# Peptides against a protein of PDB entry 5VVV: the designs that were tried, part 143

Target 1, 276 residues: chain A of PDB entry 5VVV
Amino acid sequence: FLCGVVEGFYGRPWVMEQRKELFRRLQKWELNTYLYAPKDDYKHRMFWREMYSVEEAEQLMTLISAAREYEIEFIYAISPGLDITFSNPKEVSTLKRKLDQVSQFGCRSFALLFDDIDHNMCAADKEVFSSFAHAQVSITNEIYQYLGEPETFLFCPTEYCGTFCYPNVSQSPYLRTVGEKLLPGIEVLWTGPKVVSKEIPVESIEEVSKIIKRAPVIWDNIHANDYDQKRLFLGPYKGRSTELIPRLKGVLTNPNCEFEANYVAIHTLATWYKSN
Target 2, 276 residues: chain A of PDB entry 5VVV as posed
Amino acid sequence: FLCGVVEGFYGRPWVMEQRKELFRRLQKWELNTYLYAPKDDYKHRMFWREMYSVEEAEQLMTLISAAREYEIEFIYAISPGLDITFSNPKEVSTLKRKLDQVSQFGCRSFALLFDNIDHNMCAADKEVFSSFAHAQVSITNEIYQYLGEPETFLFCPTEYCGTFCYPNVSQSPYLRTVGEKLLPGIEVLWTGPKVVSKEIPVESIEEVSKIIKRAPVIWDNIHANDYDQKRLFLGPYKGRSTELIPRLKGVLTNPNCEFEANYVAIHTLATWYKSN

## One batch from the design tools (peptide; made by RFdiffusion4, then SolubleMPNN)

Design b2_p21_6_s1 (from b2_p21_6, 13 letters changed)
Fold by OpenDDE base, seed 1:
Structure b2_p21_6_s1 (fold): chain B 276 residues (1-276), chain A 21 residues (1-21)
Amino acid sequence: as target 1 above (276 residues)
Amino acid sequence: MEEKYNKAKELAKKLALESAA
């Protein structure tokens, strides 16, 4: 069971010292996972093709080493979906080289994210792939196999919540393709019925699990505030029955952008997890 | 790329805000 934090918000990424402090807190609270997915990190999303500099490499190596010291699984995410051409072997090779560099930093767990992108494939991809889901699954499976089938590999679908599914969760051709064609060792991220789910009912997890043919990892936006800088979410982790735990592969909270605001959010997630 | 990024960001923020209401 993956339980911890995803740094997955829009806004100023946390500094390396905040991330190290997070690992200390995660260990202390018996949480086990950190997903590196800061939207405003240029080499994560906007410039995903660009290799890390020597200085950035030293920082990431130090961060990954710190995660290992605190027994926290460090998952490196990349979001190529804004402009990748899935059918272009050069693009696939560029993605492989980027993940090879991160593997050299000592990273062993990875994520491919296709959240917050246009559903329209380019003309070249339409000639090769039957749908957007087929294109995403093809590259994800190829990368997963290329990396030697790492123990933890995550996929974020473009339809990552109930409200994004057409016509609905149980009938989505996109999620059906993901469920049928995504290799079984790859985990699927999900935010619940909505982008920000006030509640995640058990029946909603049973519905999505059936179509994706696996238990999801919750990307939980309950404490996310990147959409409204005038608000801080300081309340406890709630609206999730402990009956979800045996039906999930994990829960990663995407909390407030302000690192210092997240004590209650993360601590109460840990209490929730240990209560089952 | 910056225009695509910013458009996606603003749409994501809007959809998140609508879901949290």
Scores: peptide ipSAE 0.551, ipTM 0.939, DockQ to the pose 0.944
Fold by OpenDDE base, seed 3:
Structure b2_p21_6_s1 (fold): chain B 276 residues (1-276), chain A 21 residues (1-21)
Amino acid sequence: as target 1 above (276 residues)
Amino acid sequence: MEEKYNKAKELAKKLALESAA
């Protein structure tokens, strides 16, 4: 069971010292996972093709080593979906080289994220792939296999919540393709019925699990505030029954942008996890 | 790239805000 934090918000990324402090807290609270997915990190999303510099490499190696020291699984995410041409072998090769570099930093767990992108494929991809889901699954499977089928590999669908599913979760052709074609060792991220789910009912997890043919990892936006600068939710992790735990592969909270505001968010997640 | 990123970001924020209401 993956339990911890995803740094997955829009806004100023956390600094390396904050991330190391997070790992200390995660260990102390018996949480086990950190997903590196900061939207405003240029080499994560906007410039995903760009290799890390020597200085950036040293920072990431140090960060990954710190995660290991605290027994925290460091998952490196990349979000190529803004402008990747899925059918272009050069793009796939570029993605492979980027993840090879991160593997050399000592990273062993990875994620491919296709959240917050346009559903329209380019003309070249339309000639090769039957749908957007087929394109995403193809590259995800290829990268997963190329990396030697790492123990932890995550996929974030473009339809990552109930409200994004057309016509609905159980009938989504996109999620059906993901469920049927995504390799079984790849985990699927999900935010619940909504982008920010006030509640995640057990029945909603059973519904999505059926179509994706696996238990999801919750990307939990309950404490996210990147969408509203006036929002600061300092309340406990709530609206999630502990009955979800046996029906999930994990829970990763995407908390407030302000690192210092997240004590209650992360601590109460840990309490929730241990209450099962 | 920046335009596409910003458009995606603003849409994501809008949808998140609508979901949280």
Scores: peptide ipSAE 0.473, ipTM 0.924, DockQ to the pose 0.938
Fold by OpenDDE base, seed 4:
Structure b2_p21_6_s1 (fold): chain B 276 residues (1-276), chain A 21 residues (1-21)
Amino acid sequence: as target 1 above (276 residues)
Amino acid sequence: MEEKYNKAKELAKKLALESAA
């Protein structure tokens, strides 16, 4: 069971010292996972093709080493979906080289994120892939296999919540393709019924699990505030029955952008997790 | 690229805000 934090917000990424402090807190609270997915890291999303500099590499190596020191699984995410041409072997090779670099930093767990992108493929991809889901699954499976089938590999669908599913969760052709064609060893991220789910009913998890043919990892936006910088979510982790725990592969909270605001959010997630 | 990123970001923020209302 993956339990911890995803740094998955829009806004100023946490500094390395904050991330190290996070790992210390995660260990102390018996949480086990950090997903590196800061959307405003240029080499994560906007410039995903760009290799890390020597200085950036040293920072990431140090960060990954710190995660290991605190027994926190460091999952490196990349979000190529803004402009990748899935059918272009050069794009696939570029993605491979980027993940090879991160593997050299000592990273062993990875995520491919296709959140917050248009469903439209370019003409070249339409000639090769039957749908956007087919393109995403193809590259995800290829990368997963290329990396030697790492123990933890995550996929974030473009339809990552109930409200994004067309026509709905149980009938989504996109999620059906993901469920049917995404390799079984790849986990699927999900935010619940909504982008920010006040509640995640058990039935909603059963519904999505059926179509994706696996228990999801919750990307939990309950404490996310990147969408409204006038708000801080200082309340406890709530609106998730502990009955979800046996039905999930994990929960990763995507908390407030303000690192200092997240004590209650993360601590109460840990309390929730240990209550099962 | 930056324009495309910003457009996606603002849309995502809008959708998140609407979901949290």
Scores: peptide ipSAE 0.526, ipTM 0.934, DockQ to the pose 0.936
Fold by OpenDDE base, seed 5:
Structure b2_p21_6_s1 (fold): chain B 276 residues (1-276), chain A 21 residues (1-21)
Amino acid sequence: as target 1 above (276 residues)
Amino acid sequence: MEEKYNKAKELAKKLALESAA
């Protein structure tokens, strides 16, 4: 069971010292996972093709080493979906080289994120793939196999919550394709019925699990404030029955942008996780 | 309130997509 934090918000990323302090807190609270997915880290999303510099490499190596020191699984995410051409072998090779570089930093766990992108394929991809889901699954499977089938590999679908599913969760052709064609060892990220789900009913997890043919990992936006930085979500982790735990592969909270605001959010997630 | 937050999050995402284009 993956339990911890995703740094997955828009806005100023956490600094390396905050991330190290996070790992210390996660270990202390018997949480086990950090997903590196800061939307505004340039080489994660906007400039996903760009290799890390020597200086950036040293920083990431230090961060990954710190995660290991605290027995926290460091998952490196990349979000190529803004401008990738899925059918272009050069794009696939560029993605491979980027993940190879991160693997050389000592990273062993990875994620491909296709959240918050246009659902339309380019003309070149339409000639090769029958749907956007087929294109995403193809590259995801290829990358997963290329990396030697790492123990932890995550996929974030474009339809990552109930409200983004067309026509709905149980009838989504996109999620059906993901469920049927995404390799079984790849985990699927989900935010619940909504992007910010106040409640995540058990029935909603059973519904999505059926179509994706696996238990999801919750990307939990309950404490996310990147959409309204004038608000801090200081309340406890709630609206999730402990009956979800046996029906999930994990829960990763995407908390407030303000690092210091997240004590209650993360601590109460840990309490929730241990209550089962 | 919750619907307002989801709409705000969707808007923030849209703005982020528009700034990256």
Scores: peptide ipSAE 0.057, ipTM 0.735, DockQ to the pose 0.064; fails the geometry check

Design b2_p21_6_s2 (from b2_p21_6, 15 letters changed)
Fold by OpenDDE base, seed 3:
Structure b2_p21_6_s2 (fold): chain B 276 residues (1-276), chain A 21 residues (1-21)
Amino acid sequence: as target 1 above (276 residues)
Amino acid sequence: MKEKYEEMKKKAKELARESAA
């Protein structure tokens, strides 16, 4: 069971010292996972093709080593979906080289994220792939196999919540393709019925699990505040029954952008997880 | 690329705000 934090917000990324402090807190609270997915990190999303500099490499190696020291699984995410051409072997090769570099930093766990992108393919991809889901699954499976089938590999769908599913969760052709064609060792990220889910009913997890043919990992936006600068959510982790735990592969909270505001968010997630 | 990123970022924040209401 993956339980911890995703740094998955829009806004100023956390500094390396905040991330190390996070790992110490996660270990202390018997949480086990950090997903690196800061959307405003240029080499994560906007410039995903760009290799890390020597200085950035040293920082990432140090961060990954610190995660290991605190027994925290460091998952490196990349979000190529803004501008990747899935049918172009050079794009696939560029993605491979980027993940090879991160593997050399001692990273063993990875994620491919297709969140917050247009549900459209270019003309070249339409000639090769039957749908957007087929294109995403093809590259995800290829990268997963290329990396030697790492123990933890995550996929974030473009339809990552109930309100994004067309016509709905159980009938989505996109999620059906993901469930049928995504390799079984790849985990699927989900935010619940909504982007920010006040509640995640058990029935909603049973519905999505059936179509994706696996238990999801919750990307939980309950404490996210990047969409409202006036919001600081200091409330407990709530609206999630502990009956979800045996039906999930994990829960990763995407908390407030303000690092110091997240004590209650992360601590109450840990309490929830231990209450099962 | 920057324009497309900012467009998608804006849209994502709007959708998140609407979902949280």
Scores: peptide ipSAE 0.711, ipTM 0.965, DockQ to the pose 0.942
Fold by OpenDDE base, seed 4:
Structure b2_p21_6_s2 (fold): chain B 276 residues (1-276), chain A 21 residues (1-21)
Amino acid sequence: as target 1 above (276 residues)
Amino acid sequence: MKEKYEEMKKKAKELARESAA
C-alpha cells in the first residue's frame, strides 16, 4: 500500500530542504511514499525533454538519497502529454533517455502522467493509434518494460476522475482501453468522483477498479489549494472510509502548496491509514 | 509551448475550483 504525499500542485515547487523535511515527517508517521510531480518544475512537464543539468542532477541525487535514508519510496513522475508525439520514435527515445538519467540518480520508481491535457492526438498519432488511450498505454507499457518493470510504476490517466469520464466511469472507452491494455504491473492514479473529491465512496472505487482492472492509487486533492491560493485547507483527512484501504493500492495526498500548512493534512492521513 | 502550458494550467485550476465548490 502506497501512502504518503504527491507534490502534484501548480505553483512554486517545494525546495529540497522542505522535501527532506517531508521525508522525515513521512517516516515518523509511518508513511512510505513521495511522488515527485511538481507541475511548475519545467523539466517535469513543460520541458520534459530537457535533461537535468549537473547541478540539478546533484540536487535530485541528494533528494533521492534522502528519501532512501528515511525509507521513503521516491517516485519520479514525468508529464510529457502536453506536446509528445506518441508515434515518434525520437520522442519515445527522448523520454527513455530522461528516465535513464533519473535512474542513474538512484530512482527506482516512476510515473507517467497524462493529467491536465487535451484528449486530442496529432495527425501522426491518429494514423498509428486507434485512440488517445491506446497511444498513452503504448508508450507507458514500452517505458515500463524499458525500465525493467520497476516494482512501482504509476500511470495518471487523462480521465483521472469521475467527472472527466465520458460518458461515465463504467462506460468510458478511454478507461476501458487503459484497463485492458495497460500492463498489470502498472498502477493507475485516480482522484475520486471529482478533481477535488469531498468524499470518495467505496462504490465509486469499486466502479473505477472494475473498468481499470486494478485497485487505483488515490491522488487525493482534498487539501489541494493551487486552484484557490486564498484558501488553506487545514482540516483533517476525511470523507474517505477506512473500508477504502483494502480496495486501494495507495493514497497519495496532494496537499496545500504552502509546505508548512500540511502538518494536519499529512498527519491525519497517517492516522486514517493506521486505523485499518 | 509555454502558452499551451499556461492555458492547460488555467483550465485545470478552473476545473479543480469548480469541483471543490
Scores: peptide ipSAE 0.725, ipTM 0.967, DockQ to the pose 0.928
Fold by OpenDDE base, seed 5:
Structure b2_p21_6_s2 (fold): chain B 276 residues (1-276), chain A 21 residues (1-21)
Amino acid sequence: as target 1 above (276 residues)
Amino acid sequence: MKEKYEEMKKKAKELARESAA
């Protein structure tokens, strides 16, 4: 069961010292996972093709080593979906080289994120793939196999919540393709019925699990404030029954952008997780 | 690239607000 934090917000990423402090807190609270997915990290999303510099490599190696020191699984995410051409072998090769570099930093767990992108494929991809889901699954499976089928590999679908599913969760052709064609060792990220789910009913997890043919990992935006930086979500982790735990592969909270605001959010997630 | 990113970032924030309301 993956339980911890995703740094998945838009806005200023956390500094390396904040991330190390996070790992110490995660260990202390018996949480086990950190997903590196800061949307405003240029080499994570906008410039995903660009290799890390020597200085950036040293920082990432130090961060990954710190996660290991605190027994925290470091998952490196990349978000190529803004401008990748899925049918172009050079794009796939560029993605492979980027993940090879991160593997050399000692990373063993990875995520491909296709959240917050346009649903339209380019003309070249439309000639090769029958749907956007087929294109995403093809590259995700290829990358997963290329990396030697790592123990933890995550996929974030473009339809990552109930409100993004067309026509709905149980009838989504996109999620059907993901469920049928995504390799079984790849985990699927989900935010619940909404992007920011006040509640995540058990029935909603049973519905999505059926179509994706696996238990999801919750990307939990309950404490996310990147959509409204005038608000701080200082309340406890709530609106999730502990009955979800046996029906999930994990829960990763995407908390407030302000690192110092997240004590209650993360601590109460840990209490929730240990209460089952 | 930058324009598409800013558009997607704006859309994501709008959708997140609508989802939280």
Scores: peptide ipSAE 0.067, ipTM 0.762, DockQ to the pose 0.916
Fold by OpenDDE base, seed 2:
Structure b2_p21_6_s2 (fold): chain B 276 residues (1-276), chain A 21 residues (1-21)
Amino acid sequence: as target 1 above (276 residues)
Amino acid sequence: MKEKYEEMKKKAKELARESAA
């Protein structure tokens, strides 16, 4: 069971010292996972093709080593979906080289994220793939196999919550393709009924689990505040029954952008997880 | 690229805000 934090917000990324402090807190609270997905990190999303510099490599190696020291699984995410051509072998090779570099930093766990992108394929991809889901699954499976089938590999769908599913979760052709074609060793990220879900009912997890043919990892936006900088979410982790735990592969909270605001959010997630 | 990123970021924040209401 993956339980911890995703740094998955828009806004100023956490500094390396904050991330190390996070790992210390996660260990202390018996949480086990950190997903590196800061959307405003240029080499994560906007410039996903760009290799890390020597200085950036040293920082990431140090960060990954710190995660290991605190027994925290460091998952490196990349979000190529803004401008990748899925059918282009050069794009696939570029993605492989980027993940090879991160593997050299000592990273062993990875995520491919297709959140917050248009549902449209370019003309070249339309000639090769039957749908956007087929294109995403194809590259995800290829990358997963290329990396030697790592123990933890995550996929974030473009339809990552109930309100993004067309016509709905149980009838989504996109999620059906993901469930049917995504290799079984790849985990699927899910955010619940909405982008920010006040509640995640058990029935909603059973519905999505059926179509994706696996228990999801929750990307939980309950404490996310990147959409409203005037709000801080200082309340407890709530609106999730502990009955979700046996139905999930994990929970990763995407908390407030302000690192210091997240004590209650993360601590109460840990209390929730231990209450099972 | 930057314009597309900012567009999608804006849209994502709008959708998140609407969901949180």
Scores: peptide ipSAE 0.723, ipTM 0.967, DockQ to the pose 0.936

Design b2_p21_6_s3 (from b2_p21_6, 16 letters changed)
Fold by OpenDDE base, seed 3:
Structure b2_p21_6_s3 (fold): chain B 276 residues (1-276), chain A 21 residues (1-21)
Amino acid sequence: as target 1 above (276 residues)
Amino acid sequence: MEKKYQEMKEKAKKEALESAK
């Protein structure tokens, strides 16, 4: 069971010292996972093709080493979906080289994120792939196999919540393709019925699990505030039954942008997880 | 590229704000 934090918000990323302090807190609270997915990291998303500099490499190596020291699984995410051409072998090779570099930093766990992108394929991809889901699954499976089938590999679908599913969760052709074609060792990220789910009913997890043919990992935006600068949600982790735990592969909270505001968010997630 | 990113960031923020209501 993956339980911890995703740094998945828009806005100023946390500094390396905040991330190290996070790992210490996660270990202390018996949590085990950090997903590196800061939307405004240029080399994570907008410039995903660019290799890390020597200085950036040293920082990432230090961060990955710190995660290991605190027994926290460091998952490196990349979000190529803004402008990748899925059918172009050079794009696939560029993605491979980027993930090879991160593997050299000592990273062993990875994620491909296709959240917050346009649903339209380019003309070249339409000639090769029958749908957007087929294109995403193809590259995800290829990368997963290329990396030697790492123990933890995550996929974030473009339809990552109930409100983004067309026509709905159980009838989505996109999620059906993901469920049928994504390799079984790849985990699927999900935010619940909404982007920011007030509640995640058990029945909603049973519904999505059926179509994706696996238990999801929850990307939980309950404490996210990057969408509303007036929001500071200091409330407990709530609206999630502990009956979800045996039905999930994990829960990763995407918390407030303000690092110091997250004590209650992360601590109450840990309490929730240990209550099962 | 940057313009498309900002448009998607604004869209995602709007959708998140609507989903939180």
Scores: peptide ipSAE 0.038, ipTM 0.749, DockQ to the pose 0.888
Fold by OpenDDE base, seed 4:
Structure b2_p21_6_s3 (fold): chain B 276 residues (1-276), chain A 21 residues (1-21)
Amino acid sequence: as target 1 above (276 residues)
Amino acid sequence: MEKKYQEMKEKAKKEALESAK
């Protein structure tokens, strides 16, 4: 069970010292996972093709080493979906090289994120892939296999919540393709019925699990404030039955952008997790 | 209240997507 934090918000990423402090807190609270997915980290998303500089590499190596020191699984995410051409072997090779670099930093767990992108493929991809889901699954499977089938590999679908599913969760051709064709060792991220789910009913998890043919990892936006930085979500982790725990592969909270605002959010997630 | 936050989140994500193109 993956339980911890995803740094998955828009806005200023956390600094390395905040991330190290997070790992210390996670360990102390018996949480085990950090997903590196800061949307405004340029080399994570907008410039995903760009290799890390020597200085950036040193920072990431240090961060990954710190995660290991605190027994926190460091999952490196990349979000190539803004402008990747899935059918282009050079793009695939570029993605491989980027993940190879991160592997050299000592990272062993990875995620491919296709959240917050358009469903439209370019003309070249339409000639090769039957759908956007097929393109995403193809590259995800290829990368997963290329990396030697890491123990933890995550996929974030473009339809990552109930409200983004067309026509709905159980009938989504996109999610059906994901479920059918995504290799079984790859985990699927899900935010619940909504992007920000006040509640995640058990039935909603059963529904999505059926179509994706696996228990999801919750990317939990309950405490996310990147959409309204005038607000801090200081309340406890709630609206998730502990009955979800046996039905999930994990829960990663995407909390407030303000690092220090997240004590209650993360601590109460830990309490929730340990209550089962 | 919740619906408003969802709409705000979706809007912010859309704006971020549009700004990245």
Scores: peptide ipSAE 0.046, ipTM 0.713, DockQ to the pose 0.064; fails the geometry check
Fold by OpenDDE base, seed 2:
Structure b2_p21_6_s3 (fold): chain B 276 residues (1-276), chain A 21 residues (1-21)
Amino acid sequence: as target 1 above (276 residues)
Amino acid sequence: MEKKYQEMKEKAKKEALESAK
């Protein structure tokens, strides 16, 4: 069971010292996972093709080593979906080289994120792939196999919550293709009924699990404030039955942008996880 | 309240996507 934090918000990323403090807190609270997915990290999303510099490499190596010291699984995410051409072998090779570089930093767990992108394929991809889901699954499976089938590999769908599913969760052709064609060793991220889900009913997890043919990892936006940084979500982790735990592969909270605001959010997630 | 937060989140994500294009 993956339980911890995703740094998955828009806005200023956490500094390295905040991330190390996070790992210490995660270990202390018997949480086990950190997903590196800061939207405004240039080489994560907008410039995903660009290799890390020597200085950036040293920082990431230090961060990955710190995660290992605290027994926290460091998952490196990349979000190529803004401008990748899925059918172009050069793009696939570029993605492979980027993940090889991160593998050299000692990273062993990875994620491909296709959240917050346009659902339209370019003309070249439309000639090769039957749908956007087929294109995403093709590259995800290829990368997963290329990396030697790492123990933890995550996929974030474009339809990552109930309100983004067309026509709905159970009838989504996109999620059906993901469920049928994504390799079984790849985990699927899910956010619940909404982008910000006040409650995640058990029935809603059973519904999505059926179509994706696996238990999801929750990307939980309950404490996310990147949409309104004038607000801090200081309340406890709530509106999730402990009956979800046996029905999930994990829970990763995407909390407030302000690192210091997240003590209650993360601590109460840990209490929730241990209460089962 | 919840509906407003959902709408704000979706708006912010859309604005971020448009600014990256």
Scores: peptide ipSAE 0.046, ipTM 0.723, DockQ to the pose 0.064
Fold by OpenDDE base, seed 5:
Formats: C-alpha cells, structure tokens, sequence
Structure b2_p21_6_s3 (fold): chain B 276 residues (1-276), chain A 21 residues (1-21)
C-alpha cells in the first residue's frame, strides 16, 4: 500500500531542504511514499525532453539518497503529454533517455502523467492509434517494459476523476482501453469523483476499479490549494472511509503549496491509514 | 462549496495549460 505525499501542485515547487524534511516526517509517521510531480518543475513537464544538468543531477541524486535514508519510496514522475507525438520513435527514445538519466540517479520507481492535457491527438498520432487512450497505453507499456518492469510504475489517465469521464466512469471508452490494454503491473492514479473530492465513496472506487481492472492509487487533492492560494486547507484528512484501504493500492495526498501548512494534513492521513 | 472548488481547480489547470503553450 503506497501512503504518503505527491508534490503535484502548480506553483513554486518545494526546495530540496523541505523535501528532505518531508521524508523525515513521513518516516516518523510511518508513511512510505513520495511522488515527485511538481507541475512547474520545467524538466518534469514543459521541458520534459531536456536532460538534467550536472548541478540538477547532483541535487536529484542527493534527494533520492535522502528518500532512501528515510525508507521513503521516491517515485519520479514525468508529464510529456503537453506536446509529445506518441507515434514518433524519436519522442519515445527521448523519453527513454530522460528516464535512464533518472535511473542513474538511483531512482527505481516511475510515473507517466497524462493529466491536464488536451484530449485531441495530433494528425500523425491519429494515423497510428485508434484513440488517445491507445496512444498513451502504448507508450506507457513500452516505457514500463524498457525500464525492466519496475516494482512501482504509475500511470495518471487524462480521465483521472469521475467528472472527466465521458460519458461516465463505467462506460468510458478511454478508461476501458486503459483497463484492457495497460499492463497489469502498472498502477492507475485517480482523484475520486471530482478533481477535488470532498468525499470518496466506496462504491465510486468499486466502479472505477471494475473498468480499469485494478485497485487505483488515490491522488488526493483534499488539501490542494494551487487553485486558490488565498486559502490554506488546515483541516484533517476526512471524507474517506477506512473501508477504502483494502480497495486501494495507495493514497498520496497533494497538499497545500505552503510546505509549513501541511502538518495536520499529512499527520491525519497517517492516523487514518493506521486506523484500519 | 464543493462544486466551486472543482470549478476553480479546473479553471486554474486550464489557465496553466494555456500559459504553457
């Protein structure tokens, strides 16, 4: 069971010292996972093709080593979906080289994120793939196999919540393709019925699990404030029954952008997880 | 309240996508 934090917000990423302090807190609270997915990290999303510099490599190696020291699984995410051409073998090879570099930093767990992108394929991809889901699954499976089928590999669908599913969760052709064609060792990220789900009913997890043919990992936006930085979400982790725990592969909270605001959010997630 | 947060997050995500193009 993956339980911890995703740094998955828009806005200023956390500094390396904040991330190391996070790992110390996660260990202390018996949480086990950090997903590196800061939307405004240039080489994560907008410039995903660019290799890390020597200085950036040293920082990431130090961060990954710190995660290991605190027994925290470091998952490196990349979000190529803004401008990748899925049918172009040069794009696929560029993605492979980027993940090879991160593997050399000692990273063993990875995520491909296709959240917050346009649903339209380019003309070249339309000639090769039957749908956007087929294109995403193809590259995800290829990368997963290329990396030697790592123990933890995550996929974030473009339809990552109930409100983004067309026509709905149980009838989504996109999620059906993901469920049928995504390799079984790849985990699927989900935010619940909504992008920010006040409640995540058990029945909603059973519905999505049926179509994706696996238990999801919750990307939990309950404490996310990137959409309204004038607000801090200082309340406890709530609106999730502990009955979800046996029906999930994990829960990763995407909390407030302000690192110092997240004590209650993360601590109460840990209490929730240990109450099962 | 909940619907408003969904709409605000969807708006912020859209604005972030538009600024990245």
Amino acid sequence: as target 1 above (276 residues)
Amino acid sequence: MEKKYQEMKEKAKKEALESAK
Scores: peptide ipSAE 0.046, ipTM 0.717, DockQ to the pose 0.064

